# Peptides against a protein of PDB entry 6UG1, part 190

Target 1, 304 residues: chain A of PDB entry 6UG1
Amino acid sequence: SNEERKRRKYFHMLYLVCLMVHGFIRNEWINSKRLSRKLSNLVPEKVFELLHPQKDEELPLRSTRKLLDGLKKCMELWQKHWKITKKYDNVGLYMRTWKEIEMSANNKRKFKTLKRSDFLRAVSKGHGDPDISVQGFVAMLRACNVNARLIMSCQPPDFTNMKIDTSLNGNNAYKDMVKYPIFWCEVWDKFSKKWITVDPVNLKTIEQVRLHSKLAPKGVACCERNMLRYVIAYDRKYGCRDVTRRYAQWMNSKVRKRRITKDDFGEKWFRKVITALHHRKRTKIDDYEDQYFFQRDESEGIPD
Target 2, 301 residues: chain A of PDB entry 6UG1 as posed
Amino acid sequence: SNEERKRRKYFHMLYLVCLMVHGFIRNEWINSKRLSRKLSNLVPEKVFELLHPQKDEELPLRSTRKLLDGLKKCMELWQKHWKITKKYDNEGLYMRTWKEIEMSANNKRKFKTLKRSDFLRAVSKGHGDPDISVQGFVAMLRACNVNARLIMSCQPPDFTNMKIDTSLNAYKDMVKYPIFWCEVWDKFSKKWITVDPVNLKTIEQVRLHSKLAPKGVACCERNMLRYVIAYDRKYGCRDVTRRYAQWMNSKVRKRRITKDDFGEKWFRKVITALHHRKRTKIDDYEDQYFFRRDESEGIPD

## One batch from the design tools (peptide; made by RFdiffusion4, then SolubleMPNN)

Design b2_p24_6_s4 (from b2_p24_6, 8 letters changed)
Fold by OpenDDE base, seed 2:
Structure b2_p24_6_s4 (fold): chain B 304 residues (1-304), chain A 24 residues (1-24)
Amino acid sequence: as target 1 above (304 residues)
Amino acid sequence: MDLLKRLFPEFDEEDWKLILELME
């Protein structure tokens, strides 16, 4: 019905803002001074020097290569620190079906409350789910004075899916769900004036995204619980930015149709949400990023 | 509402106030 369409759109919006606020809170928690002091001790001086290379005036690419090597070594150090990767409780923050949402109203199962103190302890011990592990990795990089962002792929229920029963095929559902991350890291490369993408936990990859990312879900089964629609970046100064354009190859043709921003009302509303979560002034880094997004939009063209 | 309160138990009253204001 038209009413059910309105209800699903509203619930999608409400779920999306909750996910975005969750990302904001986790970004505050990883700025903990106590955690920072502890995590800085995981990074030896030689790796710190690679994270902070001198500018090569002849070939800036040499400085970028040092930074990339430093980030690779940080991923290796993080793997040594992280002792236990827990499975998600149910589907974690991956996308729920409408049926699962409706059935969840009847199921009074208490989700395990993770308080700030529990989070800090989990990161410190290296015991937690993949999201906690990624968030802790961002905290370690920030502890080394690296300009690292927490990236969150927000997975609200698909308001464009009007099917009643989307029974997901049970057995491989978890493996397909966790094939791609919903949290990762970006690191500012001051030499190339670009963000470097880092997945320290899932794919264990570092990439300089040009046209597509390895972190973008591919295949029907993986996209059932992980649709790239809202990729939000949280920086160390409490900036909040939509970075979906980086990871979406087909933003205009495919991704936009599944976003609340497909219409003017949704665009205005989503800008209101981003503005409310953006607690810093604009910087020259934002100018370089916006220029990159503009170039990516022009290069995709208008969908036929 | 109940599902979201269960999914995000870290939210306080100020967080929920902000969320509600953003939904208006």
Scores: peptide ipSAE 0.778, ipTM 0.980, DockQ to the pose 0.800
Fold by OpenDDE base, seed 4:
Formats: sequence, structure tokens, C-alpha cells
Structure b2_p24_6_s4 (fold): chain B 304 residues (1-304), chain A 24 residues (1-24)
Amino acid sequence: as target 1 above (304 residues)
Amino acid sequence: MDLLKRLFPEFDEEDWKLILELME
């Protein structure tokens, strides 16, 4: 019905803003001064120097290569720090089906409350789920004065799916779900004027995204609980930005159709949400990023 | 609403106020 379509759209919006607020709160928690002091001690001086290379005036790419090597070593140090990777409770923050949402009204199962103190202890000990691990990695880079962003792929229920029963079958569903991350890191490369993508936990990869990312979910089974639609970046200065364009190969042809921003009402509303979570002034980094997004929109063209 | 309160137990009354204001 039209009513059910409206209800699903509204619930998608409500779920999306909750996910975005969650990302904001986690971004605040990883800025803890106490945590920063502990995590800086994980990074030896030689690795710190690689994270802060001098500008090579002849070949800026040499400076980028040092930064990439520093980030690789930080990933290795982080793996040594992280002792216990816990499974998600149920599906964590991966996408729920409409059936799971409806059935959840009948299921009084209490989710484990993770307080700020519990989070800080989990990161400090190296004990937690993959999301906590990624968030802790971003905190470690920030503790080393690296301009690192927390990236969140928000997974609200698919309001374009009007089917009632999307029963996702069986034990393989968890493996397919966690094949791609929903949290990762970006690091600003001041030499190339680009964001570097870092997945320290799941794929353990560093990439300089041009047209596509390795972190973008591929295949039907993986996309059931991880649909790339809303990739939000939270920086160390409490900036909030939509960076979906970086990771979407087909933003205009495919991704936009599954976003609330497909219409003017949804675009205005989503801009209101971003503005409410964006607590810093614009910078030249934002200008370089917006220019990159513009060039990516032009290069995709209008979908036929 | 109950599902979201269970998923995000870290949210306080100010967080919920902001969420509701953004949904208006």
C-alpha cells in the first residue's frame, strides 16, 4: 500500500539518523585524551616519522609512499594490540530485513549496553567486535596526530524493498555479512591532496580510491546485509560528511535510487541531518574532496 | 521505536531529543 511505503520510508529515515548519531558518539569517544595517551605508546618513533614525512619537492609521491608504509606498519602494530575479536551480537549494525524489524517488537532480548567507559576499556585492552577495533585504530592514528576519519557505512532497512518476507537463510549468512566492513578509516594525504582508505581489521588493506573501492560490497549474498548507500565520514574536529561518492562506482545509476536523497524532500532532510552533526567550519580539505566528487559525477555521466 | 532504543542503549535524552527534532 501507499501507507506501508510511507511507513517504511519514515522508519528508514529514523533508523538512518540513529546510525549517524551512533557514528557521531563513537567519534567523540575515540577523541578521549586518556585513550590517546595509551594508544600513542603503541607507535614507535620510526613509525611516527613515516606517518609525518617531509614533503619531497621533486617527487611528492615519495612522501605518499612513506605515509603508506607508516600506515601499513600501524595496521601490523594494531593487529598485535588486538587480542580478541568478538562476533557481533546478532547482525550488529548490518542491515536488518523488514521481517526482522517486525519480529523484533515481540523479542524483548536486551542488547548489551556498551557505555563510554566500557568502550575505552575494550579499546585499551584490545578486546571487542570489529567495529570497536576499527574505531580504536582511528583513535591510535589520531593519537599520532594523523588526520584520520572514522568512516561508517550506514545500513538502514531498504525502503525500496516492498516485499514482506525476505527471510535470509542459515549459517552462511554471517560469513557473507562480515565479508565487507561497515566501519573503516580514511587518512588525509597532504601531498597528493586525497583521502587514503584504510581497512585495518576486515580486509587489512590500504587503497587510494580512483573509480572503485575493494570495500564496496559485491555479490547478492554480501549485499543482503551490506548495501553501500550512506558512507559517512567523522573527522577529529567533529566534522560530518557524506563520502558515498568515493566508494560508489555507480552513484547516479544505482546507489541514488536506494537513498532517501532520490527526491528533493529526502535531499533537504538528509542535508539537515548532516548539518546537525557537522560541528566544524569548512576547510581547504573539504574543497579538494568536493572537487573530487564533482569530477566523479561528471565522469559517471547521466545514466542512460 | 523499541528496537532502536535497544540497538542504541548509549543514547541519552538529549540524543533522542535531537533525533526527534530531525524527524520533524
Scores: peptide ipSAE 0.777, ipTM 0.980, DockQ to the pose 0.793
Fold by OpenDDE base, seed 5:
Structure b2_p24_6_s4 (fold): chain B 304 residues (1-304), chain A 24 residues (1-24)
Amino acid sequence: as target 1 above (304 residues)
Amino acid sequence: MDLLKRLFPEFDEEDWKLILELME
């Protein structure tokens, strides 16, 4: 019905805001001074120097290569620090079906509360789910004065799916779900004027994304619980930015159709949400990023 | 509402106020 369509759209919006606020809160928690002091000790001086290379005036690419090597070593150090990767409770923050949402309304089961103190302890001990691990990795880079962003791929229920039964049948449903991350890191490369993508936990990869990312879900089974629609970046200064364009090859032709921003009302509303979560002034880094997004939009074109 | 309150138990009253204001 039209009413059910409106209800699903509203619930998608509400769930999306909750996910974005969750990302904001986690981004605040990883700025903990106490955590920063502990995590900086994981990075030896030689690796710190690689994270902060001098500008090579002859070949700026050499400076980028040092930064990339530093980030690789940080991923290796993080793997040594992280002792226990917990499975997600149910589906974690991956996409729920409409049926699961309805069934969950009837379930009085309390989810485990993770307080700020519990989070900080989990990161410090290296014990937690993959999301906590990624968030802790971002905290470690920030502790080393690296301009690292927390990236969140927000997975609200698909309001474009009007099927009543959205049950996901499959023995490998969890494996397919966790094949791609929903949290990762970006690091600002001041030499190339680009964000470097870092997945320290899932794919254990470092990318300089041009047209596509390895972090973009591929295949039907993986996309059932992880649809690339809302990739939000949270920086160390409490900036909030939509960076979906970086990871979406087909933003205009495919991704936009699955977003609330497919219409002018949804675009205005989503801009209101981003603005409310963006607690810093614009910088030259934002200008370079917006220029990159513009070039990517022009290169994709308008779908015929 | 109840599902989201269970999924995001870290949210306080101020967080919920902001969320509601953004939904208006």
Scores: peptide ipSAE 0.777, ipTM 0.980, DockQ to the pose 0.811
Fold by OpenDDE base, seed 3:
Structure b2_p24_6_s4 (fold): chain B 304 residues (1-304), chain A 24 residues (1-24)
Amino acid sequence: as target 1 above (304 residues)
Amino acid sequence: MDLLKRLFPEFDEEDWKLILELME
């Protein structure tokens, strides 16, 4: 019905803003001075020097290569620190079906409340789910004075899906769900004027995204619970930015149709949400990023 | 509403106020 369509759109918006606020709160927790002091001790001086290379005036690419090597070594150090990767409770922050949402109203299962103190202890001990692990990795890089962002792929229910959800078959569903991350890291490369993508936990990869990312979900089964629609970046200065354009190959033709921003009302609303969560002034880094997004929009074109 | 309160138990009353204001 038209009423059910309106209800699903509203609930998608409400769920999306909750996910974005969750990302904001986790980003604040990452900025803990107590955690920073503990995590800085995981990075030896030689690795710190690689994270902060001098500018090579002859070939800036040499400086980028040192930074990439430093980030690789940080991923290796993080794997040594992280002792226990817990499975998600149910689906974590991956996409729920409409049926699961309706059924969850009846199921009073108490989700475990993770307090700030519990999060800080989990990261410090290296015990937690993959999301806590990624968030802790961002905290470690920030403790080393690296300009690292927390990236969140927000997974609200698909308001464009008007089908009555059939039960997802259970056994392969978890493996397909966790095949791609919903949290990762970006690091600012001051030499190339680009963001470097880092997945320290899932794919254990570093990439310089041009046209496509390895982190973008591929295949029907993986996209059932991980649909790339809202990739939000949270920086160390409490900036909040939509970076979906980096990871979406087909932003205009495919991704936009599944976003609230497909219409003017949704675009204005989503801008209101981003503005409310963006607690810093604009910088030259934002200018370089916006220029990159503009070039990506021009190169994709407008679908007919 | 009850599902979201269960999914995000870390939210306080200020967080919920902000969310409601953003939904207006």
Scores: peptide ipSAE 0.778, ipTM 0.980, DockQ to the pose 0.806

Design b2_p24_7_s1 (from b2_p24_7, 8 letters changed)
Fold by OpenDDE base, seed 2:
Structure b2_p24_7_s1 (fold): chain B 304 residues (1-304), chain A 24 residues (1-24)
Amino acid sequence: as target 1 above (304 residues)
Amino acid sequence: DELLEEMEKLIKELSEEFEKELFE
């Protein structure tokens, strides 16, 4: 019905805000001074020096290569620190079906929310799910004075799916779900004036995204619970930015149709949410990023 | 936690704005 379409749109919007606020809260928790002091001790001086290379005036690419080597070594150090990777409880922050949402609303099961103290303990011990591990990795880089962002791929229910039953077959669903991450890291490269993408936990990859990312879900089964629509970046200064354009090859032709921002109302609404979560002034880094997004929109063109 | 209360307030305010815009 038209009412069910409105209800699903509303519930998608509310769920998206809750996810974005969750990302904001986790971004505050990883700024903990107590956690920073503990995690800085995991990084030897030689690795710290690679994270902070001098500018090579002859070939700036040499400085970028040192930073990339430093980030690779940080991923190796992080894997040594992380002792226990827990499975997600149910689907974690991956996309739920409409049926799962309706069934969960009827079950007043108080989900035990992880407290800040428990999170900080989990990161310090190296015990937790993959999301806690990525968040802890961002905390370690921030402890080394690296300009690292927490990235969250927000997975609200698909309001464009009007099927009554959206139940997924259980067999292999977990393996396909966790094939691509929900959380990752970005690091500012001051030499190339670009964000470097880092997945320290899932794919264990570092990339400089040009046209597409390895972190973008591929295949029907993987996209059932992980649909690239809202990639939100949280920086160390409580900045909040939509960075979906970096990871979406087909933003205009495919991704936009599945976002609330497909219409003027949804665009204005989503801008209000971003503005409410953005607690810093604009910087030259934001100018370089916006210029990159503009160039990516021009290069994709308008879908026929 | 003051930050949690602020975020709960923001969620409530945004939810009320959207209920009006979608259903009025």
Scores: peptide ipSAE 0.055, ipTM 0.724, DockQ to the pose 0.846
Fold by OpenDDE base, seed 5:
Structure b2_p24_7_s1 (fold): chain B 304 residues (1-304), chain A 24 residues (1-24)
Amino acid sequence: as target 1 above (304 residues)
Amino acid sequence: DELLEEMEKLIKELSEEFEKELFE
């Protein structure tokens, strides 16, 4: 019905705000001075120097290579620190089906919200789910004065799916679900004027995204609970930015159709959400990023 | 649009709460 379509759109919007707020709160928690002091001790001086290379005036690419090597070593150090990766309870922050939402509404199960103190303890001990691990990795880079962003791929229920029963085939669902991350890191490369993508936990990869990312879900089964629609970046200065364009090869032709921003109303609403979560002034880094997104939009073209 | 107004109110309330927690 038209009513059910409106209800699913509303619930998608509300759920998206809750996810974006969750990302914002986690981004604040990883700025903890107490956590920063502990995590800085994990990074040896030689690795710190690689994270802060001098500008090579002859070949700026040498400076980028040092930064990339520093980030690789940080991933290795983080793997040594992280002792226990817990499985997600149920689906974690991956996409729920409409049926799962309806069933959960009937079950007054108090979701045990992780407290700030418990989060900080989990990161400090190296015990937690993959999301806590990624968030802790971003905290470690920030403790080393690296301009690292927390990236969140927000997975609200698919308001474009009007099927009543969206039951997913159960057994392989978890492996396919966790094949691609929900949280990752970006690091600003001041030499190339680009964001470097870092997945320290899931794929254990570093990439300089040009046209496509390895972190973008591929295949039907993986996309059932992880649709690339809302990739939100949270920086150390409480900036909030939509960076979906970086990771979406087909933003205009495919991704936009599954976003609330497919229409002018949804675009205006989503801009208000971003603005409400964006607590810093614009910088030259934002200008370089917006220029990159513009070039990516032009290169994709308007879908015929 | 009542839905937009409700969401704007929620976002505002959440934003104000976060500003207090971050800056007080």
Scores: peptide ipSAE 0.027, ipTM 0.607, DockQ to the pose 0.048
Fold by OpenDDE base, seed 4:
Structure b2_p24_7_s1 (fold): chain B 304 residues (1-304), chain A 24 residues (1-24)
Amino acid sequence: as target 1 above (304 residues)
Amino acid sequence: DELLEEMEKLIKELSEEFEKELFE
């Protein structure tokens, strides 16, 4: 019905705000001064120097290569720190089906919310789920004065799916779900004026995204619980930005149709949410990023 | 936590604005 379409749109939007607020809160927690002091001790001086290379005036790419080597060594150090990777409880922050949401509304399960103190202890000990591990890695880079962003791929229920029964076939569902991350890192390269993508936990990869990312879900089974629609960046200065354009190859033709921002009302509302979560002034880094997104939109063109 | 309360207030305000625009 038209009513069920409105209900699913509303629930999608409410769920999206809750996910974006969760990302904001986790971004505050990883700015903990106590955690920063502990995590800085994991990075030896030689690796710190690679994270802060001098500008090579002849070939800026040499400075970028040093930064990339420093980030690779930080990933290796992080793997040594992280002792226990826990499985997610149920589906974690991956996408739920409409049936799972309806069934959960009937079951008043007390969600055991992880407290700030428990999070800080988990990161400090190296014990937790993959999301806590990525968040801790961002905290370690920030402790080394690196301009690192926490990236969250928000997975609200698909309001474009009007099927009543959205039950997923069970046996490989967890492996297919966790094949691609929900959280990752971006690092600002001051030499190339670009964000570097870092997945320290899942794919263990570093990339400079041009047209597509390795972190973008591929295949039907992986896309059932991980649809790239809302990739939100949280920086060390409490900035909040939509960076979906970086990771979406087909933003205009495919991704936009599955976003609330497909219509003017949803675009205005989503801008209000981003503005409310954005607690810093605009910088030249934002100008370089917006210019990159503009060039990516022009290069994709209007879908035929 | 003041930040949690502020975020809960924001969620509530955005939800109330939304109920008006979607169901009016």
Scores: peptide ipSAE 0.069, ipTM 0.731, DockQ to the pose 0.815; fails the geometry check
Fold by OpenDDE base, seed 1:
Structure b2_p24_7_s1 (fold): chain B 304 residues (1-304), chain A 24 residues (1-24)
Amino acid sequence: as target 1 above (304 residues)
Amino acid sequence: DELLEEMEKLIKELSEEFEKELFE
């Protein structure tokens, strides 16, 4: 019905706000000064120097290469620190089906909300789910004065899916779900004027995204619980930005159709949400990023 | 936690704005 379509749109928007607020709260928690002091001790001086290379005036690419090597070594150090990767309880922050939502409304499963103190302890001990691990990695880079963003791929229920019964009953459903991350890191390269993508936990990869990312879900089974629609960046100064354009090869043709921003109302609403979560002034870094997004939109063109 | 209260307020405000626009 038209009513069920409106209800699913509403629930999608409410769920999206809750996810974006969750990302904001986690981004505050990883700014903990106590955690920062502990995590800075994991990074040797030689690795710190690689994270902060001098500008090579002859070849800026040499400075970028040093930064990339520093980030690789930080991933290796983080793997040594992280002792226990817990499985997600149920689906974690991956996308739920409409049936799972209806069933959960009937079952008052008190999701045990992780407290700040428990999060900080989990990161400090190296014991937690993959999301906590990524968030802790961002905290470690921030502790080393690296301009690192927490990236969250928000997975609200698909309001474009009008099917009631998506039985995701496959034995491999968990493996397919966790094949691609929900959280990752971006690091500002001041030499190339670009964001570097870092997945320290899942794919263990560093990318300079041009047209597509390895972090973008591919294949039907992986996309059932992880659809690239809302990739939100949280910086150390409480900036909030939509960076979906970086990771979406087909933003205009495919991704936009599954976003609330497909219509003018949804675009205005989503801008209000971003503005409310964006607690810093605009910077030249935002100008370079917007220029990159513009070039990506021009290069994709308007879908036929 | 002041941040949690602020975020709960934001969720409420954005939800109420949306309810008006969907059901009008």
Scores: peptide ipSAE 0.068, ipTM 0.733, DockQ to the pose 0.870; fails the geometry check

